# Peptides against a protein of PDB entry 3JWR, part 108

Target 1, 323 residues: chain A of PDB entry 3JWR
Amino acid sequence: TRELQSLAAAVVPSAQTLKITDFSFSDFELSDLETALCTIRMFTDLNLVQNFQMKHEVLCRWILSVKKNYRKNVAYHNWRHAFNTAQCMFAALKAGKIQNKLTDLEILALLIAALSHDLDHRGVNNSYIQRSEHPLAQLYCHSIMEHHHFDQCLMILNSPGNQILSGLSIEEYKTTLKIIKQAILATDLALYIKRRGEFFELIRKNQFNLEDPHQKELFLAMLMTACDLSAITKPWPIQQRIAELVATEFFDQGDRERKELNIEPTDLMNREKKNKIPSMQVGFIDAICLQLYEALTHVSEDCFPLLDGCRKNRQKWQALAEQ
Target 2, 298 residues: chain A of PDB entry 3JWR as posed
Amino acid sequence: TRELQSLAAAVVPSAQTLKITDFSFSDFELSDLETALCTIRMFTDLNLVQNFQMKHEVLCRWILSVKKNYRKNVAYHNWRHAFNTAQCMFAALKAGKIQNKLTDLEILALLIAALSHDLDHRGVNNSYIQRSEHPLAQLYCHSIMEHHHFDQCLMILNSPGNQILSGLSIEEYKTTLKIIKQAILATDLALYIKRRGEFFELIRKNQFNLEDPHQKELFLAMLMTACDLSAITKPWPIQQRIAELVATEFWEQGDQVGFIDFVCTQLYEALTHVSEDCFPLLDGCRKNRQKWQALAEQ

## One batch from the design tools (peptide)

Design b1_p29_2_s3 (made by RFdiffusion4, then SolubleMPNN; from b1_p29_2, 15 letters changed)
Fold by OpenDDE base, seed 1:
Structure b1_p29_2_s3 (fold): chain B 323 residues (1-323), chain A 29 residues (1-29)
Amino acid sequence: as target 1 above (323 residues)
Amino acid sequence: SELEQQRQALLDAFFGKLPTDEEIESIFS
């Protein structure tokens, strides 16, 4: 395609020029082509292209295929969300100094997972899918959409001309797919809530050890969640704009719940309760976000900007809640 | 506490039925 030709022929700017090492990064001013260029730079600077012998044209095609399989009519869970998740992963690995704590296969898997973790998202959560008796709800008992996202990821990875993992051995391939699956499934916040206590306790007791395979898997899951939720850490103007996108998508679901399921939506998804957004954001930060970024900062002090951003936004939302 | 109740209500609103320990083990074992 013309798009593929343009991307493959383009000079890829440095990570510094693209500012993709910044935790404060914003994609608002970037074209779709520029987001693809940023993605190429992430793979290159993490040594993934070289270490796994990726062909440039195959990588470009894969990126465009992933982007194409996000829906444009979804307010928040679209390509830009996946891209921002991957950018935060890149920043955490580079600026946050987590790269040196992980294997190349783990890094490869995390980056693929970050870009792929919401493929074909429909703008509704698992609860809606369950209550609507969607066919996917019959196939999977838990983490319904995350299973679907992984299935889409696997389909793309195995599609002709998109096989960025063709340079891996059979053993490396199996390991990579396992980590990708676990990472995507870990983005189900229900799983996060269930597992985070173990991670926080290990940190509190100073018993955290990445050489333990179980603790490694736990850490990768927590890191994925930290990147997936990273909008809450952004500078206030960026945070506000993203929060509006999230609210739009949630209100769209609430409207569908009333219309299609005859269910009164929860306050979070109720368009008539916009005035509750600031207090709900404070609650979300306290219940879900703060301890995660605190723990991540204990693993790597250079991740502090994420924690600092989260704290600052909590104060901003609290101030609005008091009006 | 009231704060704990509010947090739990928020979690219940965000998340439907939590996965069982067996379901988690099937993913992360």
Scores: peptide ipSAE 0.249, ipTM 0.790, DockQ to the pose 0.548
Fold by OpenDDE base, seed 3:
Structure b1_p29_2_s3 (fold): chain B 323 residues (1-323), chain A 29 residues (1-29)
Amino acid sequence: as target 1 above (323 residues)
Amino acid sequence: SELEQQRQALLDAFFGKLPTDEEIESIFS
C-alpha cells in the first residue's frame, strides 16, 4: 500500500527528537504516520529489531496492521490509547530504567502486548459484553475482551507479511506468546484488583525479587496496568482531554445500556452525571492508581514522574470536585 | 464510609465480576 511504502521509506527520527522517552509525552499533535514512526523507534531502541532479526518492512506492515485493527468510532480505546500505552512502556523501560531488570523476550512481549492489548475494542466493558449475551461471552467466562484482544494479536502476528516474530526459535516464540497473553489479560483491571495486594505486600516487606518467576510475572502484570492507566499521570491538560475521551466512551456505553439492554447505567456511564466526573476521578486515583505508581516507584525510583503526575492530577480533580 | 462506598461503586462499575483465584492461577502458572 501507499501507506506502507511511505512508512518504510521514511527516516525514523531519534527517540530524543520524538520525545518518546518522556513520561509527559503527548500524541495529540502527531499524525498516524508519526505514531508509526515512534513505534518503529521503540522497537529499534529496545534492540528488538536487532536481537530478533526483524525485517523493517515486516515491522512496518505489522504496525500498520495493528493500527488498522483498532476501531475509529471508539472514543478512547483506539489506536492512540494503545500507542500511548506502548510509549509509557518504552519510557518506563528507558527513563524508568526497568529495561535492565527484564529479559529481551519479556521486553519484546511487553511492547507487542502494549500495542495490541485493546485490539478491536468495541467501546464497551466486559460487563456489557456479558449482559448483552454476545458470542464472546459464551467463549470466555472472564476477561472476555482481553481474550479477544489476544486472539486478534495472534491473528495479526500470524498474518502474511506481518510475522515480526519469524526470527525467534520455536521455544522463544512460545515463551513470547505466553508473556503477551499474560500481559494482555493483565490489563483486565479485575485481575489487577485481585493480584495487586500480593505485589504491594512484597514491596512493603522488602521481599520483592524479580529473580522469582512468580514475582516476575506479577511485576509484568503490574507494569502493564501502570502503562495502561498512564493517562492519569500525564500533565493536567493532557489528562483532562483524555478523561473527556474516556467519559465519552463510558457515556456511549451507558446510552447503549439504556437502549439495548433497558437498564439504567451506573453513574460512571451516565451522561446525566457528568458533574460527578471530578469526584469519580479522585475515587479512581485513590482506589486504583496511587498505590500502583507508589509500588512501581519503589521498584525503580526513576518511575517517580508517573507517581508525581498521578498525585498532581488528583489535586486538580479534587479542586474541581470541590467547586 | 461514604468515600469507601463511592470507591467500591466505582470498582464495581469498572470490573463487574472478578475472576476466581483458580482462574488467575491458570493464567499466571
Scores: peptide ipSAE 0.234, ipTM 0.799, DockQ to the pose 0.644
Fold by OpenDDE base, seed 4:
Structure b1_p29_2_s3 (fold): chain B 323 residues (1-323), chain A 29 residues (1-29)
Amino acid sequence: as target 1 above (323 residues)
Amino acid sequence: SELEQQRQALLDAFFGKLPTDEEIESIFS
């Protein structure tokens, strides 16, 4: 395609030029082409292209395929969200110095997972899918959409001309897919809530050890969540804009819940309750985000900007809630 | 703690039914 030709022929700017190592990164001013270029740079600078013998054209095609399989009519869970999740992962690996704690296969899997974790998202949560009696709800009992996201990821990875993993051995391929699956499924916040206590206790007791396979898997899950939620850590103007996108999508779901399911939406998804957004954001930060970024910062102090950003945004939302 | 219980209640309202430990173990080692 013309898009592929353009991407494959383009000079890929440095990570410094693209600012993709910054935790404060914003994609708002980037074109789709530039987001793809950023993605290429992430793979390159993480040594994934070299270590796994990726062909440039294949990587370009894969990136474009992933991007194409996000819906354009979804306010938040679109390519830009996936891209920002991947960028946060890249920043955490580089600036946060987590790269040195992980294997190349884990890094490969995490980056693919970050980009793929919301593939074909429909702008509705698992509860909606279940209540609408969608066919996917018959296939999976929990984490319905996350299973679907992984299925889409696998489909793309195995599509002709998109096989960025073709340079891997059979064992490496299996390992990578396992980690990708676990990482994508870990983005179900329900799983995060169930598992985070174990992670926090390990940190509290100074017993956290990445050489333990179980703890490694736990950490990768927590890291995925931290990147998936990283909008809450961004500079205030960016945070506000993303919060608006999230609210838009939630309100769209709420509207559909009223219309299609004949139910009253929760306050979070109720357009009529938009005045509660600031207080809900404070609650979200306190209930879900703060401890995670505290724990992550304990694992790597260089991740502090995420925690600091989260704290600052809590203050901003609290101030708005008090008006 | 009371605060943690309140947080959990909020999360339960947000996410609905949480997966079982067995379901989690099926995903993770």
Scores: peptide ipSAE 0.251, ipTM 0.791, DockQ to the pose 0.395
Fold by OpenDDE base, seed 5:
Structure b1_p29_2_s3 (fold): chain B 323 residues (1-323), chain A 29 residues (1-29)
Amino acid sequence: as target 1 above (323 residues)
Amino acid sequence: SELEQQRQALLDAFFGKLPTDEEIESIFS
């Protein structure tokens, strides 16, 4: 395609030029091509292209395939969300200095997972999928959408001309896929809520050890969640804009719940409850976000900008809630 | 408290059926 030809022939700017090492990064001003270039740079600077012998054209095609498999009619859970998740992962690995704590296969898996974790997202949560009796709800009992996202990821990875993992040994391939699956499934906040206590206790007791395979897997899950939620850490103008996108998608779901399911939406999904957004954001930060970024900062102090951003945005939302 | 109620409401809004411990172990073993 013309798009592939353009991408494959383009000079890829440095990470510094693209600012993709910054936790404060915003994609708002970037074209689709530029987001793809950023993605190439992430793979390159993490040494994944060289270490796993990726062909440039194959990587380009894969990136475009991933992007294409996000829906454009979804307000928030689209390519830009996946891209921002991957960028936060990249920043956490580089600027946050987590790269040196992980294997190349883990890094490879995390980056692929970040880009793929919401593939074919439909703008509705698992609760809606269950209540609507969608066919996917018959295939999976829990983490319905996340299983679907992984299935889509696997489909793309095995598609002709998209096989970025072809340079891996059989064992490396199996390991990578396992980590990808676990990482994508970990983005189900239900799993996060159930598992985070173990992580926080390990940190609190100073018993956290990445040499333990179970703790490694736990950490990768927490890191994925931290990147997935990283919009809450962004500078206030960016946070506000993203919050509007999230609210739009939630309200769209609420409208569908009324129309299609004859259900009164919860306040989070209720368009008539816009005035509750600030207080709900405070609640979200307190219930889900703060302790995660605190724990991540304990693993690597260089991740502090995420925690600091989260705290600052909590203050901003609280101020709005008090008006 | 109102804060606790809001937290619970958020959790209820985000999640469908929660996985069992066995299901979690099968994913992350």
Scores: peptide ipSAE 0.175, ipTM 0.787, DockQ to the pose 0.850

Design b1_p29_2_s4 (made by RFdiffusion4, then SolubleMPNN; from b1_p29_2, 13 letters changed)
Fold by OpenDDE base, seed 5:
Structure b1_p29_2_s4 (fold): chain B 323 residues (1-323), chain A 29 residues (1-29)
Amino acid sequence: as target 1 above (323 residues)
Amino acid sequence: SAAAAVAQALLEAFFGKEPTDEEIASIFS
């Protein structure tokens, strides 16, 4: 395609030029092409292209395929969200210095997972999928959308001309897919809530050890969540704008819940309760976000900007909630 | 705590049926 030709022929700017190492990164001003270029740079600078002998054209096609399989009519869970998740992963690996704590296969898997973790998201949560008796709810009992996201990821990876993992051995390939699956599934906040206590306890007891395979798996899950939620850490103008996108999508779901399911939506999904957004954001930060970024910062102090951003945004939301 | 209550409310509102401990263990093995 013309798009592929343009991308494949383009000079990829440095990570410095693209600012993709910054935790404060924003994609608002970027074109779709520029987001793809950023993605190429992430793969390159993480040595994934070299170490796994990726063909440039194949990588370009894969990126475009992933982007294409996000819906444009979804306010938040679109390509830009996936891209920002991946960028945060990249920043955490580089600026946060987590790269040296992980294997190349783990890094490969995490980056693919970050980009893929919300593929074909429909702008509704798992609860809606279940309550609407969607066909996907018949296939999976829990983490319905995350299973679907992984299925989409696998489909793309196996599609002709998109096989960025073709340079891997059979064992490496199997390992990578396993990690990708686990990472994507880990983005279900239900799983995060169930498992985070173990992670926090290990940190609290100063027993956290990435050389332990179980703890490694746990950490990768927590890292994925940290990147998935990273909008909450962004500079306030960016955070506020993203929060509006999230609210838009939630309200769209709420509208559908009324229309299609004949139910009154929860406050979070209720357009008429827009005035509660600031207080709900404070609650979300306190219940879900702060402790995660605190723990991540304990693993690597260079991840502090994520924690700092989260704290600052809590203050901003709290101020709005008090009005 | 208030945080725990919010977390629980989020679980109930968003995620539907929760995975069992066995299912979680199988995913992350």
Scores: peptide ipSAE 0.123, ipTM 0.814, DockQ to the pose 0.728
Fold by OpenDDE base, seed 2:
Structure b1_p29_2_s4 (fold): chain B 323 residues (1-323), chain A 29 residues (1-29)
Amino acid sequence: as target 1 above (323 residues)
Amino acid sequence: SAAAAVAQALLEAFFGKEPTDEEIASIFS
């Protein structure tokens, strides 16, 4: 395609020029082509292209395929969300110095997972899918959409001309797919809530050890969640704009819940209660976000900008909630 | 705690059927 030709022939700017190492990064001003260029730079600077002998054209095609398999009619869970998740992963690995704690296969898996973790998202949560008795709800008992996202990820990875993992041994391939699956499934916040206590206790007791395979898997799950939620850490103007996108998608679901399911939506999904957004954001930060970024910062102090951003945004939302 | 209550409310309203401990262990074995 013309798009592939343009991407494959383009000069890829440095990570410094693209500012993709910054925790304060924003994609608002970037074209789709520029987001693809950023993605190439992430793979290159993490040494994934070199270490796993990726063909440039195949990588370009894969990136475009991933982007194409996000829906454009979804306000938040689209390519830009996946891209920002991957960028936060890149920043955490580089600026946050998490790269030094992980294997090349783990880094490869995490980056693929970050880009793929919401593939074919339909703008509704697992509760809606379950309550609507969607066919996907018959295939999976829990984490319905996350299973679907992984299925889509696997489909793309196995598609002709998109096989970025062809340079891996059979064992490396199996390991990579396992980590990708676990990382994508970890983005179900229900799983995060159930598992985070173990992570926090290990940190609190100073017993956290990445050489333990179980603790490594736990950490990768927590890191994925931290990147998935990273909008909450962004400078206030960026945070505020992203919060509007999230609210739009939630309100769209709420409207569908009324129309299709004949139920009154929860406050979070109810456009008539948009005045509650600031207080709900404070609650979300306190309940879900703060402890995670505190724990992550304990693992690597260079991740502090994520925690600092989260704290600052809590203050901003609290001020709005008090008005 | 208040934070725990909010988290529980989110689970109930947002995420559908909760996985069992055995299912979680199977995923992250």
Scores: peptide ipSAE 0.121, ipTM 0.812, DockQ to the pose 0.725
Fold by OpenDDE base, seed 1:
Structure b1_p29_2_s4 (fold): chain B 323 residues (1-323), chain A 29 residues (1-29)
Amino acid sequence: as target 1 above (323 residues)
Amino acid sequence: SAAAAVAQALLEAFFGKEPTDEEIASIFS
């Protein structure tokens, strides 16, 4: 409770001071307390505290509970990843001016989802979970870990003293949970790959309409993915550092695949093939990232820094791949 | 396209089972 007392009593700096509106934001220099303060500022500046009558202590407890339910021994999919995903969401909403295109409930749901989307991540992907015959693989046919993340999110939201949604009506609560679930599930890149074609086609044909409920849900899914992958958009020194964290976690999985499952890991997760990282990053950017940030920029031109960052990092990785 | 082939390879290697159209419809219903 010392941490809660410290957080609840602390003065929350402005978004300007914290630089959380910047797409170029880095959390590397921040303490855990400062990340929690940033999170409070996100809720406040998006008017979520006021609009949904959140009690300050409850919000603080919820943030700390979410943070606590990320594992510290996981190199990348930890609290810092969730925090950075949420920060990108905040920047996209504010600096990217997407806030004006969404309802308060959608914004609330997206921020909660961003912070919660990888809860209790074990540093292994769905393929590993399936191949290891983990009990979760029997519960869910698709998006195994994402279902688990949502379950953890729901557990925390309903835990005593953590009920930040207590100010919502029954209908608002149901709507919010639906959006949270869809947003967390959307972070499964398998779903992104299946759905993105429809989004890109709507943009290409200039038929994209957020007043259409189906297109709204599609957009929220794409926005979540854009924030989840936003490390690829960061300034090059930050991108390199994050790529090292991702590689560390992937190599750890590869080591476990070799040791526990007697499987030769894929190149992406093979420690002995680290020299292929630059070319794999170029492929990842081309196959997964570029079109998404292009489409997002078409929805809101103020999101261009994400696209620009992605393009710049592609050039950097390509240069390394040619060495 | 080359990009589509890379995406498919990543999907198969990284993400496990591909969701069916019915499962997707259920999520976004």
Scores: peptide ipSAE 0.147, ipTM 0.816, DockQ to the pose 0.689
Fold by OpenDDE base, seed 3:
Structure b1_p29_2_s4 (fold): chain B 323 residues (1-323), chain A 29 residues (1-29)
Amino acid sequence: as target 1 above (323 residues)
Amino acid sequence: SAAAAVAQALLEAFFGKEPTDEEIASIFS
């Protein structure tokens, strides 16, 4: 395609020029082409292209395929969300110095997972899928959409001309897919809630050890969540704008819940409760976000900007909640 | 705590059925 030709032939700017190592990064001003260029830079600067012998054209095609398999009519869970998740992962790996703590296969898996973790998201959560008796709900007992996202990821990875993992050995390939699956599934906040206590306890007791395979897998899950939720850490103008996108999608689901399921939506998804957004954001930060970024910062102090951003946005939301 | 209550409410409203410990163990070592 013309798009592929343009992307493949384009000079990829430096990470510095693209500012993709910044935790404060925003994609709002970027074109789709620029997001793809950023993604190429992430793979390159993480040494993934070289270490796993990725063909440039194949990588370009894969990126475009991933982007294409996000829906444009979904307010938040679209390509830009996936891209921002991946950018946060990149920033955490580079600026946050987590790269030094992980293997190349883990880094490869995380980046692929970040970009792929919401593939074909339909703008509704697992609860809606279950309650609507969607066919996917018959295939999976939990983490329905995350399983679907992984299935989509696998489909793309195996599609002709998109096989960015073709340079891996069979064992490396198996390992990478395992980690990708685990990472994508970890973005189900239900899994995060179930597992975070163990992570926080290890940190609190100063017993956290990334050389332990179990703790490594636990950390990768926590890191994925940290990147997935990273909008909450962004400078306030960015956070506020993204929060509106999230609210839009949630309200759209709430509208569908009323129309299609004949149920009253929860406050989170009720557009009539828009005035509760600030207080709900404070609650979300306290319940889900703060301890995670605190723990992550404990693992690597260079991740502090994420924690700092989260704290600052909590203050902003609290101020709005008090009005 | 209030935070725990919010987390629980999110789980119930947002994520559907909770994974069992066995299911989690099957995903993670």
Scores: peptide ipSAE 0.159, ipTM 0.825, DockQ to the pose 0.708

